# Designs tried in a protein design run: peptides against a protein of PDB entry 5KEZ. Part 132

Target 1, 320 residues: chain A of PDB entry 5KEZ
Amino acid sequence: NVAIYNPFRPWWERYQPVSYKLCTRSGNEDEFRNMVTRCNNVGVRIYVDAVINHMCGNAVSAGTSSTCGSYFNPGSRDFPAVPYSGWDFNDGKCKTGSGDIENYNDATQVRDCRLTGLLDLALEKDYVRSKIAEYMNHLIDIGVAGFRLDASKHMWPGDIKAILDKLHNLNSNWFPAGSKPFIYQEVIDLGGEPIKSSDYFGNGRVTEFKYGAKLGTVIRKWNGEKMSYLKNWGEGWGFVPSDRALVFVDNHDNQRGHGAGGASILTFWDARLYKMAVGFMLAHPYGFTRVMSSYRWPRQFQNGNDVNDWVGPPNNNGVI

## One batch from the design tools (peptide; made by RFdiffusion4, then SolubleMPNN)

Design b2_p18_6_s4 (from b2_p18_6, 12 letters changed)
Fold by OpenDDE base, seed 5:
Structure b2_p18_6_s4 (fold): chain B 320 residues (1-320), chain A 18 residues (1-18)
Amino acid sequence: as target 1 above (320 residues)
Amino acid sequence: TFNGKLYEYYKARYDKTF
C-alpha cells in the first residue's frame, strides 16, 4: 500500500493498495506465512481483510513511496506491480462530473464511481477479476481460512460472485478437503438507500451495522430504551437473517466516530458499557460474532472531533 | 475502507443516533 508520511503512517494507508504483494508495515510474506502456519497448527484461523474494490487515491503522488517499494502512478492509473493500467478502471463508466460518488441514491454511481477519490477497479473485466482471484488464491494456498471483503457495497454482487467462483479450496494441510473459504462482506445498510445487504446474501455473510448501533442505544439507555426490549433481539429487530449476519459491537471505523452507528457505538473507551455489550453479544445466539481488539491512542478533541483519529497501532518508527 | 477524505463523508452521513 501507499506509505503516507503526513500524517505519519496513518492506519488508513492500508486501505490504499498499489500492489497485491504481502509486504507491509506488519511484515513481509515469509513472516506472514510463518504466522499463518503457527496459528493454524494450534487451531487459530486467519481471515484477511481484502481490499479489492479499488487501488489508492487519485491524488497520491506517483513514485515508489509504498510499503514494498513498488512503483505506481495514480494519475495515469499505472500499477505495474499487478499490473493494472487505465483500461482496468471505471473512469469512463462513471458519469459524474467529479468522477466520485455524488449520489448514494444512484446505485450505479455507488458501484462505478470513485469512493472519495479511490481509483475504482473495473470488476466487470475478467482480467481484473483474475488478478484479484490470483491474490486471494495465493493467500488461500498459504493457509488462510477466508476473507472480509472491504467496501462490498461499492462492488456489484455479480462481480464479487465471479471472483469467488475462481477461488481455490482451502489448504488441505489444515482444512478438510473441499473446504471453501469463509466470506463475509462489509455492507453498510442502515436503510434509506437503494443498495441492500440482501443483495449480497448469495456471496456469503454480510455485516449487520444495525446491531452495534441499536445495542449501543439500548445499553446507554437513550430514548427510554430498556434491556428488557432485547427479548426479541435479532430478526425481531429488523436485522438480517442470523445465518447471514456478521455481528459486532464496534469496528475500526466507528470506534473513531466514523461510519455507521454514530455516537451510539460503544467502544473500549466506555469500558463498563462496552463489557456489557460484548458480554451480551457473546451470550446471544444471533449471528456470527466478531470481537474487536484495538489499541489506545492520544485522543485530542477539537470541535467534537478527534484530530488524532488517524493514529495507527503502536509502532517503531512506522514499523509494526 | 477509510482515509482522510472518507472521514468527512462518513461523519456527515452516518454520525447519527437511532
Scores: peptide ipSAE 0.032, ipTM 0.726, DockQ to the pose 0.079; fails the geometry check
Fold by OpenDDE base, seed 1:
Structure b2_p18_6_s4 (fold): chain B 320 residues (1-320), chain A 18 residues (1-18)
Amino acid sequence: as target 1 above (320 residues)
Amino acid sequence: TFNGKLYEYYKARYDKTF
């Protein structure tokens, strides 16, 4: 991914890919392979956060300022380490003046335009699908058990399916023959927009963002909410079907949130309430549960906003 | 709505990369 130095190596630089090489501040491919093997050998499975909707931002300077030193040129859409070129992006499909998503009520913009400047891959193209599938299949061959598909809302469900149809069975060294990768898709659907979580049910599970938001309000006892109201927690609260839901109390994005919407999200910063929420989540049968493992950073609030929400995880291993 | 706030978080994550 792109190496960002201002601020210094933020967490979000990881979502700015310039290649599918497995060399980041998390480690190199050999280290990753070793970790996957070690985990699989004791029954711990690995699911990769796959960033396949886009490459890096259009405004990033060309060069070799990346975690693996690969050259890239956002201006010309040149990512030779893949390789991608100008033919592999949706620049010609997006009809907005900025080239970015401007209206989330327009599903075409949401899927064909750039997410906040991130170069949007043309997932309709078999070439692009194949390159992504090759990346994911390489991970499957290493021994991963599945994937979180980042920014799935911004990809056409059919394009995702086309990629998934190219995936190999899981590595038979650790998984039964014929095992399929576990797929869950990040889709933010809180209602009011044309794109629905149900659009993606055919590809796998979907993140249920209503879960953490509503649970937070209940645990915080906002608006007279009571724990007893959780009797019909799950589908009874308007959530997606349990067998399609990936549920969580917080994630890396809303953990850093503020304002009315973000304020309901419980995090480790509110330890007692957070433990209650996580405990409830783990005890309740609804959905597939995900527990957040995060880190502390030096929060500094200015006008209600944490100006240090960019701070990445601790790193002292010398990896660029 | 919660949609707007979550999108702000989402946007904030990507906007700062430029």
Scores: peptide ipSAE 0.032, ipTM 0.725, DockQ to the pose 0.354; fails the geometry check
Fold by OpenDDE base, seed 2:
Structure b2_p18_6_s4 (fold): chain B 320 residues (1-320), chain A 18 residues (1-18)
Amino acid sequence: as target 1 above (320 residues)
Amino acid sequence: TFNGKLYEYYKARYDKTF
């Protein structure tokens, strides 16, 4: 991914890929392989956050400022480490003036235009699908158990399916022969938009963002809501089917006040309420649960916004 | 993925929906 130095190595640089090389702030490929092996050997499975919707931002300077030193040029859509070129992006398909998503009520824009300037990959192309599949298959062969698909809302479900159909079975050294990778898709669906979580059920589980948002309002006792209302928690609250849901109290985005859920989201900053929410989630059978492991950062609020929401995990001069 | 621009949009929608 791109190496950003202003601000200094923010967490979100990881979501701006320039190659599919396994060189990051966390280590190199050998170290990753070693970690996966050690985890698998004690029954801990690894699920990779796969950024496959896009490459880095269109405004990032060209050069070799990346975690693996690979050259890239966003301006010319040149990512030779893959390789990708201008033919592999949706620039010509997106019809907005800016090239970015401008109207989230237009499903075509949401999927074919750039997410906040991130160069949008042409996932309709078999070449692009194959490059992504090669990346994911390499991880599967290393021994990962599955994937979180980042920004799934911004990919056509059929394109995702086409990629998934190219994937290998899981590594038989640790998984039963014929096992398929566990897939869960980040889809932000709080209602009111044309793209629905149900559009993605065919590919795997989906994130249920209503879960953390609604649980937050209940535990905070906002608008007169009561814990007793949680008696029919799950499908009874209009959430996706339990067998399609991945649930969580917070994630890295809304922990910082970004994305779905707003101020209702409970985080470790409100320790008591957060523990209540996590405890409830773990005790309740609805959905596949995910527990957040995060860190404190020096929050600085200006005009209601944390100007340090970019701060990444504890590191040594950028190295984790 | 990181999308700070969506915060206001989702907040407004959340307030209306829930």
Scores: peptide ipSAE 0.028, ipTM 0.708, DockQ to the pose 0.061
Fold by OpenDDE base, seed 4:
Structure b2_p18_6_s4 (fold): chain B 320 residues (1-320), chain A 18 residues (1-18)
Amino acid sequence: as target 1 above (320 residues)
Amino acid sequence: TFNGKLYEYYKARYDKTF
């Protein structure tokens, strides 16, 4: 991915890929293989956060400022380490004036235009699908158990399906023969937008963002809500079917969130309430649970916004 | 930054009242 130095190596640089090389701030491919093997050997499975909707930002300077030193040129859409070229992006498909998503109530824009400037891959192309599948299959062959698909809301479900159909079975050294990768898709569906979580049920589980938001309000006793109201927690609260839900109290984004919805999210900053929420989540049968492991950072609020929300985990000069 | 804007996008969604 792109190496960002201003601010200094933020966490979000990981979400600006320039190649599919397993060479990042966290280590190289050999180290990754070693980690996966060691984890699998003790029953800990690895799920990769796969950024496959886009490459890096369109305004990033060309060069080799990347975690693996790969050359890239966003201006010309050249990512030779893949390789991708101008033919592999939705520049011509997106019909907005800016090339970015301008109307989030337009599902076509949401999926075909750039997410805040991030170069949008043409996932309709078999070539692109195959390159992504090759990347994911490489990981599968290493021994990962599945994937979180980043920014799934911005990909057509059918394109995702096409990629998933190209995936290998899981590595039989650790998984039963014929096992398929576990897939969960990041889709932010809080209602009121045309793209629904249900659009993606066919591909795997979907993140249920209503879970943390609603649980937060209950635990905080906002709006007169009571724990007793959780008696029909899950589908009874309008959440997606349990077998399609990946649930969590917080994630890296809403942990840094603001506003009404953001404020409801419980995090480790509110330790007591957070423990209550996480405890409830783990005890309740609804959905597939994900527990957040985060870190403290020096928050600095200006006008209600944390200007240090970019800060990544503890590192040694950028190396995690 | 691009990801900063991305964060703002997600934050906006998290801020939605429902």
Scores: peptide ipSAE 0.042, ipTM 0.745, DockQ to the pose 0.072

Design b2_p18_7_s1 (from b2_p18_7, 13 letters changed)
Fold by OpenDDE base, seed 2:
Structure b2_p18_7_s1 (fold): chain B 320 residues (1-320), chain A 18 residues (1-18)
Amino acid sequence: as target 1 above (320 residues)
Amino acid sequence: SKEEMLANRKKLQEHLAK
């Protein structure tokens, strides 16, 4: 991915890929293989956060400032380490003036335009699908158990399906023969927008963002909410079917959030309430549960916003 | 960029506010 130095190596640089090389601040491919093997040998499975919707931001300077030293040029859409070129992006499909998503009520913009300037891959192309599948299959062959698909809301479900159909079975050294990768898709669906979580049920599980938002409201006792109302927690609260849901109290994004909706999210900053929420989530038989492992950072609020929300995990001069 | 990520954060907050 791109190496960002202003601010100094933020967490979000990981979501700006310039290649599919397993070479990052956390280590090289050999170290990753070693970790996967050691984890699998004791029954701990690895799921990769796969960034396949886009490459890096369009405003990033061209050069070799990347975690594996690969050259890239956002201006010319040149990513030779893949390789991708200008033909592999949705620049011609996006019809907005800026090239970015401007209206989230327009499903075509949400999927064909750039997410906050991130160069949008043309996932309708078999070439692009194949490059992504090769990347994911390499990980499967190493021994990973599945994937979180980042920014799935911004990809057409059919394009995702086409990629998934190219995937190998899991490595038989650790998984039963014929096992398929576990897939869960990040889709933010709180209602009111045209793109629905149900559009993605055919590909695997989806993130249920209503879970953390509503649970936070109840545990905080906002709006007269009571714990007794959780008797029908799950589908009874309008959430997706249990067998399609991946549930969580917080994630890396909304842990840094604020304001309406965001303020309801419980995090480790509210330790007592957070433990209650996580305990309830683990005890209640709804969805596939995900527990957050995070870190503290020096928050500095200005006008209600944390100006240090970019701070990544503990590191040694940029090396994790 | 920082500006891009701030925009993403804003988007997320808007979604959560609905």
Scores: peptide ipSAE 0.028, ipTM 0.699, DockQ to the pose 0.491
Fold by OpenDDE base, seed 3:
Structure b2_p18_7_s1 (fold): chain B 320 residues (1-320), chain A 18 residues (1-18)
Amino acid sequence: as target 1 above (320 residues)
Amino acid sequence: SKEEMLANRKKLQEHLAK
């Protein structure tokens, strides 16, 4: 991914890929392989956050400022480490004036235009699908158990399916023969937009952002809500079917006050309430649960916004 | 930036959730 130095190596630089090489701030491919092996050997499975909707921002300077040193040129859509070229992006398909998503009520824009400048991959192309599948299959062969698909809302479900159909079975050294990768898709659906979580049920589980948002409201006792109202928690609250839901109290985005959930989201900053929420989530049968492991950073609020929400985990000069 | 993206997503989702 792009190495960002202003601000200094933010957490979100990971979501601006320039290659599918497994060399990042966290380590090189050999170290990753070693970690996956060690984890699998003790029954801990690895799921990769796969950024496959886009490459880096269109305004990032060309060069070799990347975690693996690969050259890239956003201006010319040149990512030779893949390789991608201008033919592999939706620049000509997006019809907005800016090239970015301008109207989230237009499903076509949401999927075909750039997410705030992030170069949008032409996932309709078999070439692009194959390059992504090769990346994911390499990970599967290493021994990962599945994937979080980042920004799934911004990809056509059929394109995702086409990629998934190219995937190998899981590594038989650790998984039963014929096992398929576990897929959960990040889709923010709180209602009011044309794109629905149900559009993605065919590909795997989806994130249920209503879960953390509503649970936070209840535990905080906002709007007169009571714990007793949780008696029909899950589908009774309008959430997606349990067998399609991946649930969580917070994630890296809404932990920082971004994404879905707003101020209702409980985080480790409110330790007592957070433990209550996580405890409830783990005790309740609804959905597939995900628990967050995070870190403290020097929060600095200006006009209600944390100006340091970019801060990544504890690191040594950008290396984790 | 990614931060602005997330901030915008937050605002939009909060509005739609009302």
Scores: peptide ipSAE 0.029, ipTM 0.675, DockQ to the pose 0.362
Fold by OpenDDE base, seed 1:
Structure b2_p18_7_s1 (fold): chain B 320 residues (1-320), chain A 18 residues (1-18)
Amino acid sequence: as target 1 above (320 residues)
Amino acid sequence: SKEEMLANRKKLQEHLAK
């Protein structure tokens, strides 16, 4: 991915890919392979956060300032390490003046335009689908069990399906023959927008962001909410069907939120309430559960916002 | 940028409360 130096190596640089090489501040391919093997051997499965909607930001400087030293040029849409060129992006498909998503009530913009400047891949092209499938199949061959598809809201469900149809069965060294990768899709559906979580049910599970938000308000006793109201927790609260839901108390994004909705999210910073929420989630039979493992950073609030919400995880392997 | 993406997520969370 791109090496960002202002701010200095933030967590979110990992979501600006310039290649599909397994070489980042988290380690190299050999180290990753070793970790996957060791985990599988004791029954711990690995699910990869796959960034396949986009490459890096359009305004990033060209060169070799990347975690694996690969050359890239966002201005010319040149990513030779894949390879991608100008033909592999939705620049001509997006009709907004900026090239970015400007209206989230326009589903076409949400899917065909750049997400905050991130170069949007033309997932309708078989070439692009095949390059992504090759990347994911390499991971499957290493021994991963499945994927979180980042920014699924910004991809057409049919394009996702076309990629998934190219995936191999899981590695038979650890999984039964014919096993399919576990897929869950990051879709932020809080209502009020045309893109719905149900659009993606055919591809796998989807993230239910209402879960952590609503649970937070209840446990915090906001707006007269009572624990007794959780009796019909799940579909009774308007959440997606249990067999389509991936649920969580917090994630890396909303852990750094603000405002009424952001403030409702429980995190490790509120240890007692957070443990209550996680305990309830694990005890209640709704959805596929995910427990967050995060880190402390030097929070510094200015005008109600943490100016250090960019700080990445602890790192001791040097400047890679 | 991803930072701007995060900012958008914050906005969405605020709308949930309305």
Scores: peptide ipSAE 0.032, ipTM 0.687, DockQ to the pose 0.275
Fold by OpenDDE base, seed 4:
Structure b2_p18_7_s1 (fold): chain B 320 residues (1-320), chain A 18 residues (1-18)
Amino acid sequence: as target 1 above (320 residues)
Amino acid sequence: SKEEMLANRKKLQEHLAK
């Protein structure tokens, strides 16, 4: 991914890929293999946050400022380490003046235009699908158990399906023969937009963002909400079917909202309430649960916003 | 940028919480 130095190596630089090489702030491919092996050997499975919707931001300077040293040129859509070129992006498909998503009520824009400047891959192309599948298959062959598909809302479900159809079975050294990768898709469906979580049910589980938001409201006793109202928690609250839901109290994004992660979202900053929420989540049968492992950072609020919400995990001069 | 995306997500979540 791009190495960003202003701000200094933010967490979100990981979401600006320039190649599919396994060289990051966390280590190289050999180290990753070693970690996956060690984890698998003790029954801990690895799920990769796969950034496959886009490459880096269009405004990033060309060069070799990347975690693996790969050259890239956002301006010319040149990512030779993949390789991708101008043919592999949705520049011509996006009809907005800016090239970015301008209207989230236009599903076509949401999927074909750049997410806040991130170069949008043409996932309709078999070539692009194959490159992504190759990347994911490499990870599968290493021994990962599945994937979080980042920014799934911004990809056509059919394109995702096409990629998934190219995936290998999981590594039989650790998984039963014929096992398929576990897929969960990040789809932010809070209502009011045309893209729905249900659009993605065919590909795997989806993130249920209503879960953390509503649970936070209840535990905070906002709007007269009571814990007793959780008696029909899950589908009864209008959430996606349990077998399609990946649930969480907070994630890295909403943890960085206004206040303690934005409105109702509970985070470790509110330790007691957070423990209640996480405890409830783990105890309740609804959905596939994900527990956040985060870190403290030096929050600095200006006009209600944390100007340090970019701060990544504890590191040694950018190296984790 | 991803930072801008985060900002957008914050807005959406705040709306839901209201």
Scores: peptide ipSAE 0.034, ipTM 0.682, DockQ to the pose 0.248; fails the geometry check

